# Peptides against a protein of PDB entry 7RZF, part 115

Target 1, 358 residues: chain A of PDB entry 7RZF
Amino acid sequence: PFQEEHLKQLYKIVPIKDIRNLYVTFPIPDLQKYYKSNPGHYLGHLIGHEGPGSLLSELKSKGWVNTLVGGQKEGARGFMFFIINVDLTEEGLLHVEDIILHMFQYIQKLRAEGPQEWVFQECKDLNAVAFRFKDKERPRGYTSKIAGILHYYPLEEVLTAEYLLEEFRPDLIEMVLDKLRPENVRVAIVSKSFEGKTDRTEEWYGTQYKQEAIPDEVIKKWQNADLNGKFKLPTKNEFIPTNFEILPLEKEATPYPALIKDTAMSKLWFKQDDKFFLPKACLNFEFFSPFAYVDPLHCNMAYLYLELLKDSLNEYAYAAELAGLSYDLQNTIYGMYLSVKGYNDKQPILLKKIIEKM
Target 2, 358 residues: chain A of PDB entry 7RZF as posed
Amino acid sequence: PFQEEHLKQLYKIVPIKDIRNLYVTFPIPDLQKYYKSNPGHYLGHLIGHEGPGSLLSELKSKGWVNTLVGGQKEGARGFMFFIINVDLTEEGLLHVEDIILHMFQYIQKLRAEGPQEWVFQELKDLNAVAFRFKDKERPRGYTSKIAGILHYYPLEEVLTAEYLLEEFRPDLIEMVLDKLRPENVRVAIVSKSFEGKTDRTEEWYGTQYKQEAIPDEVIKKWQNADLNGKFKLPTKNEFIPTNFEILPLEKEATPYPALIKDTAMSKLWFKQDDKFFLPKANLNFEFFSPFAYVDPLHSNMAYLYLELLKDSLNEYAYAAELAGLSYDLQNTIYGMYLSVKGYNDKQPILLKKIIEKM

## One batch from the design tools (peptide; made by RFdiffusion4, then SolubleMPNN)

Design b2_p15_6_s3 (from b2_p15_6, 7 letters changed)
Fold by OpenDDE base, seed 3:
Structure b2_p15_6_s3 (fold): chain B 358 residues (1-358), chain A 15 residues (1-15)
Amino acid sequence: as target 1 above (358 residues)
Amino acid sequence: EERHKVVGPVLEIPE
């Protein structure tokens, strides 16, 4: 495990590829024995959330960050890490201290709100869905994975242990949150902008880097992170499926899409699943407009309309994706294409929201 | 996004 001398360190790293990344790493206890409650997953879900009031939403609004990932990472036996990783913009590279301040403000918000059982329940439900409808993996890879995880889980639970949550443990969530402090931080910034500004070379890969102590003033600034009123817990995810009923195959089911509605304004084709028998559907809509591609101006207006529509749907996109729903919006030479895919139970909710924004 | 394995460059800083 990292000793005190390894904490409060800043690493400036020169990548081979033109990438800009920030890694904020916290040493944490080994959480492996707590797999039934998985407090690191709970925190990763919230810190890595992309909805309104999330850490990512705020950092994106400032133009500093493109993507954010939060979660636990395995170390060696007896310790783990919690890592917040962001893809930095060029502007974000200049505001790393402020980005990390916002991370600690969000963590402080999580402390102030305390552990939420409903959030745990959503994680539990999402993981249960993921387990129940898990795709088949390549047997060789799957067997090798299972053989590896047999070292960590009871034989009876080896298939479920990575997915099924059983116990809400607010005490363990608080314990992990208590490790997410400025005094326990390691920061790595990855950017080509550090080329020629490094003084060390990594032994194995020859990676150029510089190590610096984070100034005590900066640590203190992060320790004094207040509540930022822009940060909020996510709302309940309305897209989590609860009905998994498979409708029986219709006696007259055709092997190809059948026209079930034909009107002056709409045609509807339907094909029942006769192969997979999953509680999923694919809804595809083609909207026709004679104006969509009549001239370059209208084509650009149709493009801008879809970009604005996508932007207006961002608040739902992440929550839908977590719940195994997706949508796609595309311009066509004839108008617009909309696709909604995933678990059929909550597709009407997502579709309604899309249509209301249109 | 929550990724189970943050494959970051583990700068294995040598002990």
Scores: peptide ipSAE 0.017, ipTM 0.511, DockQ to the pose 0.095
Fold by OpenDDE base, seed 1:
Structure b2_p15_6_s3 (fold): chain B 358 residues (1-358), chain A 15 residues (1-15)
Amino acid sequence: as target 1 above (358 residues)
Amino acid sequence: EERHKVVGPVLEIPE
């Protein structure tokens, strides 16, 4: 386990690839025994959230970060890590201290709000859906994975333990959150900009790095992280499916799409699923416009329109994706193409939001 | 995005 001397350390690492990454790591207790409540997943869900008022949303708005991942990582026996990993922009590389300050401001927001049972319930529901409708994996890989996790879970629960949440444990959430403090931090910055500025070489891979103590002034700055009013808990995810009813196959169901509506302005084709029997649908819309590709100006305007539309839908895209919904918008030579895929229950909600933004 | 088993840099975890 990391001792005090290993905490509050900054590592500057030279990658082989041209990448810019920040890793903010906290040692945490082994949470394996708490898999039924999974407090690390709760915190990872919130810290890694991409919606309005999220950590990522703020860091993106500043142009410092492209992507953010938060969650627990297995350590050796008896300890784990909580890691926040971000992909840095060139500008973000200059603002690492401020990025980490924002991380602690978000963590402080989580402390101020306290554990939310509704957030746990959403995680539970999402995981239950993911388990129930899990795709078939390659047998060899799946069996090897199951064999590995048999060391961690009871035989009766080995298939469910990584998915099904059973217990809301606010005490454990607070316990983990209490470990996410500046005094417990390990920071790694990965960038080619450190080439020729390192003094150590890692033994196994020959990775060049420099280790430095984080100044007490910087630690104190992070400890005094205030509540940033831009940070908010996510809203309830309206896209989580609740109805999984599979309609009976129609007697006249054909292996091909049937034309079920034909009007001057629209044609509708329908095919019922006769193979997978999943509570999922694929909605595909082709919009025709004689103006979409008439000249280079109109083509570029149609492209710009879709890019702006996609940008305006970003607030819903993440919540929909978490709930197993996806959409795609493309320009065509005839106009526009829209696809909505995933669980059929909440597709009308997503489709309505897309149409309202169009 | 939440990811389990975040692949961090191989930082030697001191034993």
Scores: peptide ipSAE 0.018, ipTM 0.536, DockQ to the pose 0.102
Fold by OpenDDE base, seed 2:
Formats: C-alpha cells, sequence, structure tokens
Structure b2_p15_6_s3 (fold): chain B 358 residues (1-358), chain A 15 residues (1-15)
C-alpha cells in the first residue's frame, strides 16, 4: 500500500494518443468484504452524477471538463483506490488545481449532507433491475468472469454479489469519505503538452512521465475547500421502473405491426412483443411538417430546432439513461422522428417531458 | 458516470 511519502504526488504523463485526462486517486481500505453495502458504489454514483448541481455539471459549465467518472479500483489484497477521472478540455488543462478544488468542494458537500438512505435505495433498485434483466453474455467470457469472482464471493452469492445491495451502511460511507482528503491524494495529468518535459520512463510500457511533490500551499487550499452553493444532491430519479409486468400475448397477435388507429391527423401501429418477453417497449413517432424540407433555410431551421430541443432535454437524459430509458430525435425529409426506448413503466413520464419541451 | 472499476494510469504501486 502507499505510504505517507507516496501521497501528495503529481505525475505528468505523456500519452501515445492525443488525450487530456486527469486522475485524482485516493488510497482507501479494502471494501471487498462490504460488497453487500458497497459504499464505494454509493460515492461513485454521487461523485460521477451528471445531473443539475453535480460535479460534472459545474466543471462542464466552466468549459474545463467533457466527461467525469468516479469509482473504486481494486489494488491488491488489503487496499483499494477511489479514483475521479475527467476528460480535460484544453482550457481545463490550465485549471487542474481549480478542478481538484471543485472536487473537494463536492466531497465537502457530501460530508455536510451525510449519507442518504434514499440514494442507497435508488442504487439498490437500479442494480436489481440491471441484474434481473441482464443480457446473455458469451459463455467463454462469462465463465472466465465467474471463475475470477469466485475468489472474492461465497459460491451461493457469486452471481448476485456484484449487483445486489442489501445493507445501508452510513458508517462505511463516512469512513470512505474520510479517506477522500487532500493529504491522501495522488494526481496524474495525462497530456502531450508534457512531451520533452519528462525525466522518467515507466518500466513496463516505456511511458514518459515526471513526478513532482504537490506544494503544501496547494494542499492547504484544497483542505480549506468551502461549500460551493452550486453543488446539490441529485433529485430522486423518477425514471426508475417499479412495474415489470408482462402482459399475456393476445390471441390475435400478428407477426407484423397492426394499424389500430387511423385518423386524418394520425396513424398508430402496434405490435406486441412475441419474442423477447421483456418489460420494455419501443415508441416511435414520425411528425410530418410541410415546412421541414421545403428549402435549405427551413431544413437548417429544423436542424437547429432539434439541436436546441436536445439541449433542453439534457437535464432528464442522464437520469433516464441510468434507469434504462433512452430517446432519440432526428430530422427527416418529412419532419421529425422521435424514438423512446427502454422499460415501459416510466416511458410515459419521459415522453411527457419531451413533448412539453417541444 | 459511475464506474465500479476505474482503470487509472499505469503507475508503479509501492509495496
Amino acid sequence: as target 1 above (358 residues)
Amino acid sequence: EERHKVVGPVLEIPE
């Protein structure tokens, strides 16, 4: 495990690919024995959240970060890591210290709010859905995976241990949060801008890097991270499915979509699932407008409208995606196409929100 | 986005 001398280090790394990444790493205790509560997943869910008031939302609004991932990483027996990884913009590369300050401000917000049982329940429900409706994997890959995880979990739980949460453990969440401190940080910045500025080569891959101690003044700045009023806990995810009822196949079910409504303003086709028997649906809408493709100006206006509509829906997109819902919006030569896919239970909620923004 | 297992940079982990 990392000793105190290995903490508060900055690594400047030269990539082969033209990428800009920041890794903020914290040594944490081995959480493997706590898989039923999975406090690392709870924290990863919040730190990695993409909704309003999230860490990513704020960093993206500043133009510093494109994507953010938070979560635990296995080390060796007896220790793990918690890592926050971001894709940096060119501007973000100039503001790494401030980005990390915002990370600690968000972590401070999590400490101030304390562990939330409702957030744990959402994680539990999402994981239960993911387990219950998990796709079939290729046998070779699946067998190899199961063989690997047999070293970590009881035989009776080996299939469920990576998914099913059972226990809310606020004490363990607080314990992990107590490890996410500036004095425990290891920072790696990956950028081609460090080419010719490195003094070390990694033994295995030949990666060029420079190692530096993080200045004490910078550590103190991060330790004094205040509450940023822009950071908020996410709202409850209204898209999490709760009804998984599969309706019986109709006796007169057709192998093709049947026209069930025909009016001057609308046609509706319906086909019941006779193959997959999943609590999922695909809703497809084609909107017709004589103006959509009448000339180049109207075509560009229709495109711009769609881009603005997508932008206005971003607040719902992440929460819907987490819950196994998706939507797609496309321009057509006749107008616009909308698709809503996923668990049928909460599709009406997402559809309503889309239509209200249109 | 939350990841259960994050792949970080390849760095030597001291014992």
Scores: peptide ipSAE 0.017, ipTM 0.520, DockQ to the pose 0.109
Fold by OpenDDE base, seed 5:
Structure b2_p15_6_s3 (fold): chain B 358 residues (1-358), chain A 15 residues (1-15)
Amino acid sequence: as target 1 above (358 residues)
Amino acid sequence: EERHKVVGPVLEIPE
């Protein structure tokens, strides 16, 4: 376990690849025994959230960060880490202290709001869906994985332990949040810009790095992180499926899509799933416009329209993806293509939102 | 792996 002397450290690391990453790491207690409540997953879900009012949304708006991942990581036996990892822009590399300040502002927001049972319930539901409809893995890999996790979970729960949440434990969430403090931080910045500015070499991989103490003034700045009014908890995810009913096969089910509607304005083909028997659907829409490809101007206008539409839908994209829904929008020479895929229960909601933005 | 799991190669910061 890291001692106090190992905290409040900054590592400047030279990568082999041209990458810019920031790792903000917090030592935390071993949460393995709390797998039924998984407070680290709860916090990872919120800190790693990509919706409006999220940490990532704000950092992206500033042009500092491209991606963000937050969550628990296993350490050695008896301790874990909570890590916030971001992909930095060139500008973000110049604003690392401010990025970390925003991280602590978001963490402070989580403290101020306190643990939310509804967020836990969403995590529980999402994980239950993921477990129930888990794809088949290669038997060899799966068996090896299961054999490994038998060291951590009861035999009866070994298949469910990584997925199924059972207990809302606000006390454990608060306990982990209490470890996410500036005085408990380790920072690593990965950039080629540190080439020739390092004084140490890592023993195993030969990675060049420099270690520095984070100045007390910087730690104090992060400790005094105020509530940033731009940060908000996510809204409830309306795309989480609740109905998993599989309709019986129709007696006249064809092995190919059948034309079930033919009108002057629309044709509809339908194929019932006769192979997978999953509560999923693929909705594909082709919109025809005589203007889509008539000339270069209209073609570019159609392209711009679609890009704007995609941008306007970004607010739903993440929530839909979490719930196992996806959409795709493409320009075609005939007009536009829309695809909506995933659990069929909430597809109408996503489709409605897409159409309302069109 | 859950998108929220730190999938990035956490360069093992040397202990």
Scores: peptide ipSAE 0.016, ipTM 0.516, DockQ to the pose 0.110

Design b2_p15_6_s4 (from b2_p15_6, 9 letters changed)
Fold by OpenDDE base, seed 2:
Structure b2_p15_6_s4 (fold): chain B 358 residues (1-358), chain A 15 residues (1-15)
Amino acid sequence: as target 1 above (358 residues)
Amino acid sequence: EERLHVVGPVPEIPE
């Protein structure tokens, strides 16, 4: 494990690719034995959340960050890491200290709110759905993966251990949160802007880097991170499916979509799933407008409308995606195409929200 | 996103 001398370090790294990344890393205890409660996953879910009041939402609103990932990473036996990784904008590269301050403000918010059993339950439900309806993997890859995880989990639980949560352990969540402190931080900034400004070369890959101690004043600034009123816990995810009933195949089921409604304003085709038998559906809507493609101006207006509509739906997109729902909006030469896919139980909720924004 | 797709060799920060 990292000793105290390895903490509060800043690494400036020159990438081969033109990328801008920030890694904020904390050493944490080995959480593997706690896989049934998985406190690192709980924290990763919240820190990596993309909804309103999230860390990413705030950093994105400032134009500093494009994407954010938070979670636990395996180290060696006896220790792990918790890592917050962000894709930086050019502007974000100039505000790394402030970005990290916001990270600690969000962590402070999590401490102030304390562990939430309902959040754990959502994680449990999401993971249970993911396990239950997991796609078939290629046998070679699957066997290799299972062989690897046999070293970590009991034989009886080897298939479920990575997915199924069993125990809400607020004590373990608090324990991990207590490790996410400025005094325990390791920071790596990856950017081509450090080319020619490095003094070390990594032994294995030849990566050029510079190592610096983070100034005590900066550490103190992060330690004094107050509650930022913009940060909020996510709302309950309304898109998590609860009904997985598969309706019996109709006796007259056709191998092709059947026209079940024909009116002057609408046609509806239906095809029951006769192959996969999953509690999933695909809803496809084609909207016709004589104005959508009449000239270049209208075509561009239709495109702009769609982009604005997508932007207005961003608040729901992440929560829906987590729950295994997706939507797609496209311009056509005849108008607009909407697709809603995923678990059929909550598709009407997502569809309603889309139509209300439209 | 919860899953750290570590795409590039994070330089093994010397242990």
Scores: peptide ipSAE 0.014, ipTM 0.461, DockQ to the pose 0.068; fails the geometry check
Fold by OpenDDE base, seed 5:
Structure b2_p15_6_s4 (fold): chain B 358 residues (1-358), chain A 15 residues (1-15)
Amino acid sequence: as target 1 above (358 residues)
Amino acid sequence: EERLHVVGPVPEIPE
């Protein structure tokens, strides 16, 4: 376990690949025994959220970060880590202190709002869906994994323990949040820009790095992180499926898509799932326009339109993805292609939002 | 794949 002397440290690391990453690490208690409440997952869900008012949304708006991941990581027996990892832009590499300030501002927002039972319920529902409709894994790998996790979970729960949440524990969420403080931080910056500026070599992998103490002034700056009005809790995820009913096969079901609607303006083909029996659907739309490919100007306008449309849909994309929904928009020589895939229950909601933005 | 917000391989910061 990290002692006080190992905290408030900055590591500048030289990668082999041309990557720019920031790792903000907090030591936390072992949460393994709390797998039924999984407070680290709750916090990871919020800190790693990509919707409006999220940490990532704000950092992206500043051009500092491309991606963000937040969550718990296993250490050794008896301790864990909470890690916030971001992919840095070139500009972001110059603003690491400010990026971390924003992280603490978001954490402060989570403290101010307190634990939200509805957020836990969403996590529970998402995980339950993931468990229930888990894809088949290779038996060898799956068996080895299960054998490994038998050391951590009761035999009767070994299949469910990594997925199914049971207990909302606001006390544990607050306990973990209390560990996410500037005085407990370890920072690692990974960039080739540190080449020739390091003084240490890691023993096992030969990674070049420099270790520095984070200045007290910087720690104090992070400790005094105020509430940033740009940060908001996510809205309820309307895309979480609740209906998993599988309709019986129609007596006249064809092995190929059948034309079920033919009009002057539209043709509709339908094929019922006769193979997988999942509460999922694939909706594919081809829109035809005589202007889509008429000349270079129209082609570029059609391209720009789709890029703008995609940008306008970003607010829903993450929430839909979390709920096992996806969409794809592409230009074609004939017009536009739209695909909506995933759990059929909430596909109409996503489709409606897409059409409203169009 | 459940995008478990699996923190990408944190470079093992040398303990």
Scores: peptide ipSAE 0.013, ipTM 0.459, DockQ to the pose 0.107
Fold by OpenDDE base, seed 1:
Structure b2_p15_6_s4 (fold): chain B 358 residues (1-358), chain A 15 residues (1-15)
Amino acid sequence: as target 1 above (358 residues)
Amino acid sequence: EERLHVVGPVPEIPE
C-alpha cells in the first residue's frame, strides 16, 4: 500500500509511442468483498460518464481532453486504486492542473448530491442485461478467465459476480468518495515532451521518468475546489431495455428478407430472426436524394450535413451505447444510410431522436 | 467509459 510519502506525487513519463495521457490515481480499500454493491463501479459510471454535464463533456468543451475513463483497478491483496485516465490534447498538456481541478470539482458535486439509488438501479439493470444476453466467448479464453476469478468469488456466484448488483450501499459509495481527495492523489503525465527532462529510469522496461512532489499550494487549490455549476448528474437513461419478449417465428418466415411494403416513396423489407432468437433488431434505412452526389459541392454538403448531425446526436449516443443500442450514419452515392442496432425495445426512441434531429 | 484498458506501461511504482 502507498504510504504518505508516496502520495501527492507527480510523475513525468516518457512514452515510446507518441501519446499524451494523464493518470490521476487514488489508493482505495479493497472493494472485492463488496462486489454485490460495487461502489467503485457506481463512481466509475458517474466519473466516466460522457453525457451532458459530465466531467468529460466539460474537458472536451475546453479542448483539453479527447477521452476519459474512470474506475477501480485491482492492486494487490488488501488494496485497490481508483484511476481517472484522460487522453490529453496538446493544449490539455499545458492545463493538467486545471484538468485535475475540474476532476475534484466533479467529485465535490458527487459529494454534494450524495449517493443516488436510481443511478445504482440503472447500473444494476445495465449489468443484468449484459449478463443475460452475453455473447458467446471463445471457450479457452472464457475458462481461463473463470479459473482466475474463482480466487475472488464463491463457486456458486462465479458466473454472476462480475454482473450481479444486489445491494445499494450509500455508505460504501461515500467511503470510496472520501478517498478521492487531493491529499491522496498520485499524478502521472505521459508525454514525449519530457524527453531529455527526466532523471530516473524504471528498472524493468527502462522507461524514463521524473518524480516530483506536488506543491502544497496546488494541493490546497484542489482541496478548495468549489462547485462548478456546469457539472450535473446524468439524466435517467431512457434507452435501458425493459421488454425482452421474443415473438414466435411466423409460419411463413423466409430465410431472406421479404418485401412487405412497396410504395412510390418507400420499400420495406423484413426478415424475422430465425437463428439467434435475441430481443435485438437491425433497422437499416437508405434515403435517396438526386442531389446527394450530383457535383462535388453537393457531395461535400451532404458529408458536412452528416458530420453535423452526428455531432448533434452525441448527447444521446453515449446513453444509447450504454444500453446496448448503436447507430451509424453514412453518406452514399445515392443519399444517406442510417443503421440502428441493438435491443429492439428502445430502438424506436433512438430512431425518433435521430429523425427529429435530421 | 468505465473500463480502464491501461495499455501503456505505467511504470509500476516499486512497492
Scores: peptide ipSAE 0.017, ipTM 0.494, DockQ to the pose 0.066; fails the geometry check
Fold by OpenDDE base, seed 4:
Structure b2_p15_6_s4 (fold): chain B 358 residues (1-358), chain A 15 residues (1-15)
Amino acid sequence: as target 1 above (358 residues)
Amino acid sequence: EERLHVVGPVPEIPE
C-alpha cells in the first residue's frame, strides 16, 4: 500500500500514443467485503456522472476535458484506489491544477449533501436491470471470468456479486469520501508534451516519467475548495425501467413488419418480437421533407439542425444510456431518421423529450 | 462513466 511518502506526488508520464490523460488517485481501504453496498460504486456513479451539474459537464464547458471516469480500482489484497480519470484537451493540459480543484469542489458538494438513499436505489435498480437482462457471453470468456471472481466472492453469490446491491451504507460512503482529500492524492499526467522533460524510466515498459512533489501551496488550494454553485446532484433518472412485462404474441403475428396504420401523413409498421422475448423495442421514425435535400443549402441546414438538436438532447442522453435507452438522429436524402432503442417501458418518455426539442 | 478504461501504462502501484 502507498505510504505517506507516496502521497501528494505528481507524475508526468510520456505515452507511446498521442494521448492526454489525467489520473487523480486516492488510496482507499479494501472495499471488497462491502460488495453488497459497494460505496465506491455509489461515489463513482456521482463523480463520473455526465448530466447537468456534473463534474464532467462543468469541465467540458470550459473546454478542458472530453471524458471522465470515476470509480474504485482494485489494488492488492487489503487496499484499493479511487481514481478519477479524464481525457484532457490541449487546453485542459494547461489547467490541470484547476481541473483538480473542480474535482475537490465536487467532492465537497458530495460531503455537503451527504449520502443519498435514492441515488443508491437508482444504482441498485440499474445494476439489477443489467443483471437480469445480461446478454449471453461467449462461454470460454465467461467461464474464465467466473473462475477469476470465485477468488473474491462466495460460490453462491459469484454470479450476482458484481451486480446486486443489497444494503445502503451511508457510513461507508462517508468513509470513502473522507479518503478523497488533497492530502491523500496522487496525480499522474500523461502527455507527449513531457518528452525530453523526464528524468526516470520505468523498468518494465521503458516508460519515461518524472516524479515530483505537489507543492504545499497547491495542496492547500485544493483543501480550501469552496462549494461551486455550478455543481448539483443529478436529478432522478426517469428512464430507469420498472415494467418488464412481455406482451403475448399476437395471433396474427407475421414474420415481417405489418402495416398497422396508413394515413396521408403517416405509415406505421409493426413487428412484435417473436425471437428474443425481451422487454425492449426499436422505434424507427423516418420523417419525410421535400426540403431536406432540395439543394446544398437545405441539406446543410438540415444537417446543422440535427447537430443542434443532438446538442440540445445531451442532457438526457447520458441518463437514458445508463438506463439502457439510446437514440440516434440522422439526416437522410428524404428528410430525417430517428431511432429510439432499449427497454420499452421508458421509451415514450425519451421520445417525448426528443419531440419536444424538435 | 464508471468503467475505468486504463488507457496506457498506469504507473505500477507499489505494493
Scores: peptide ipSAE 0.014, ipTM 0.460, DockQ to the pose 0.065

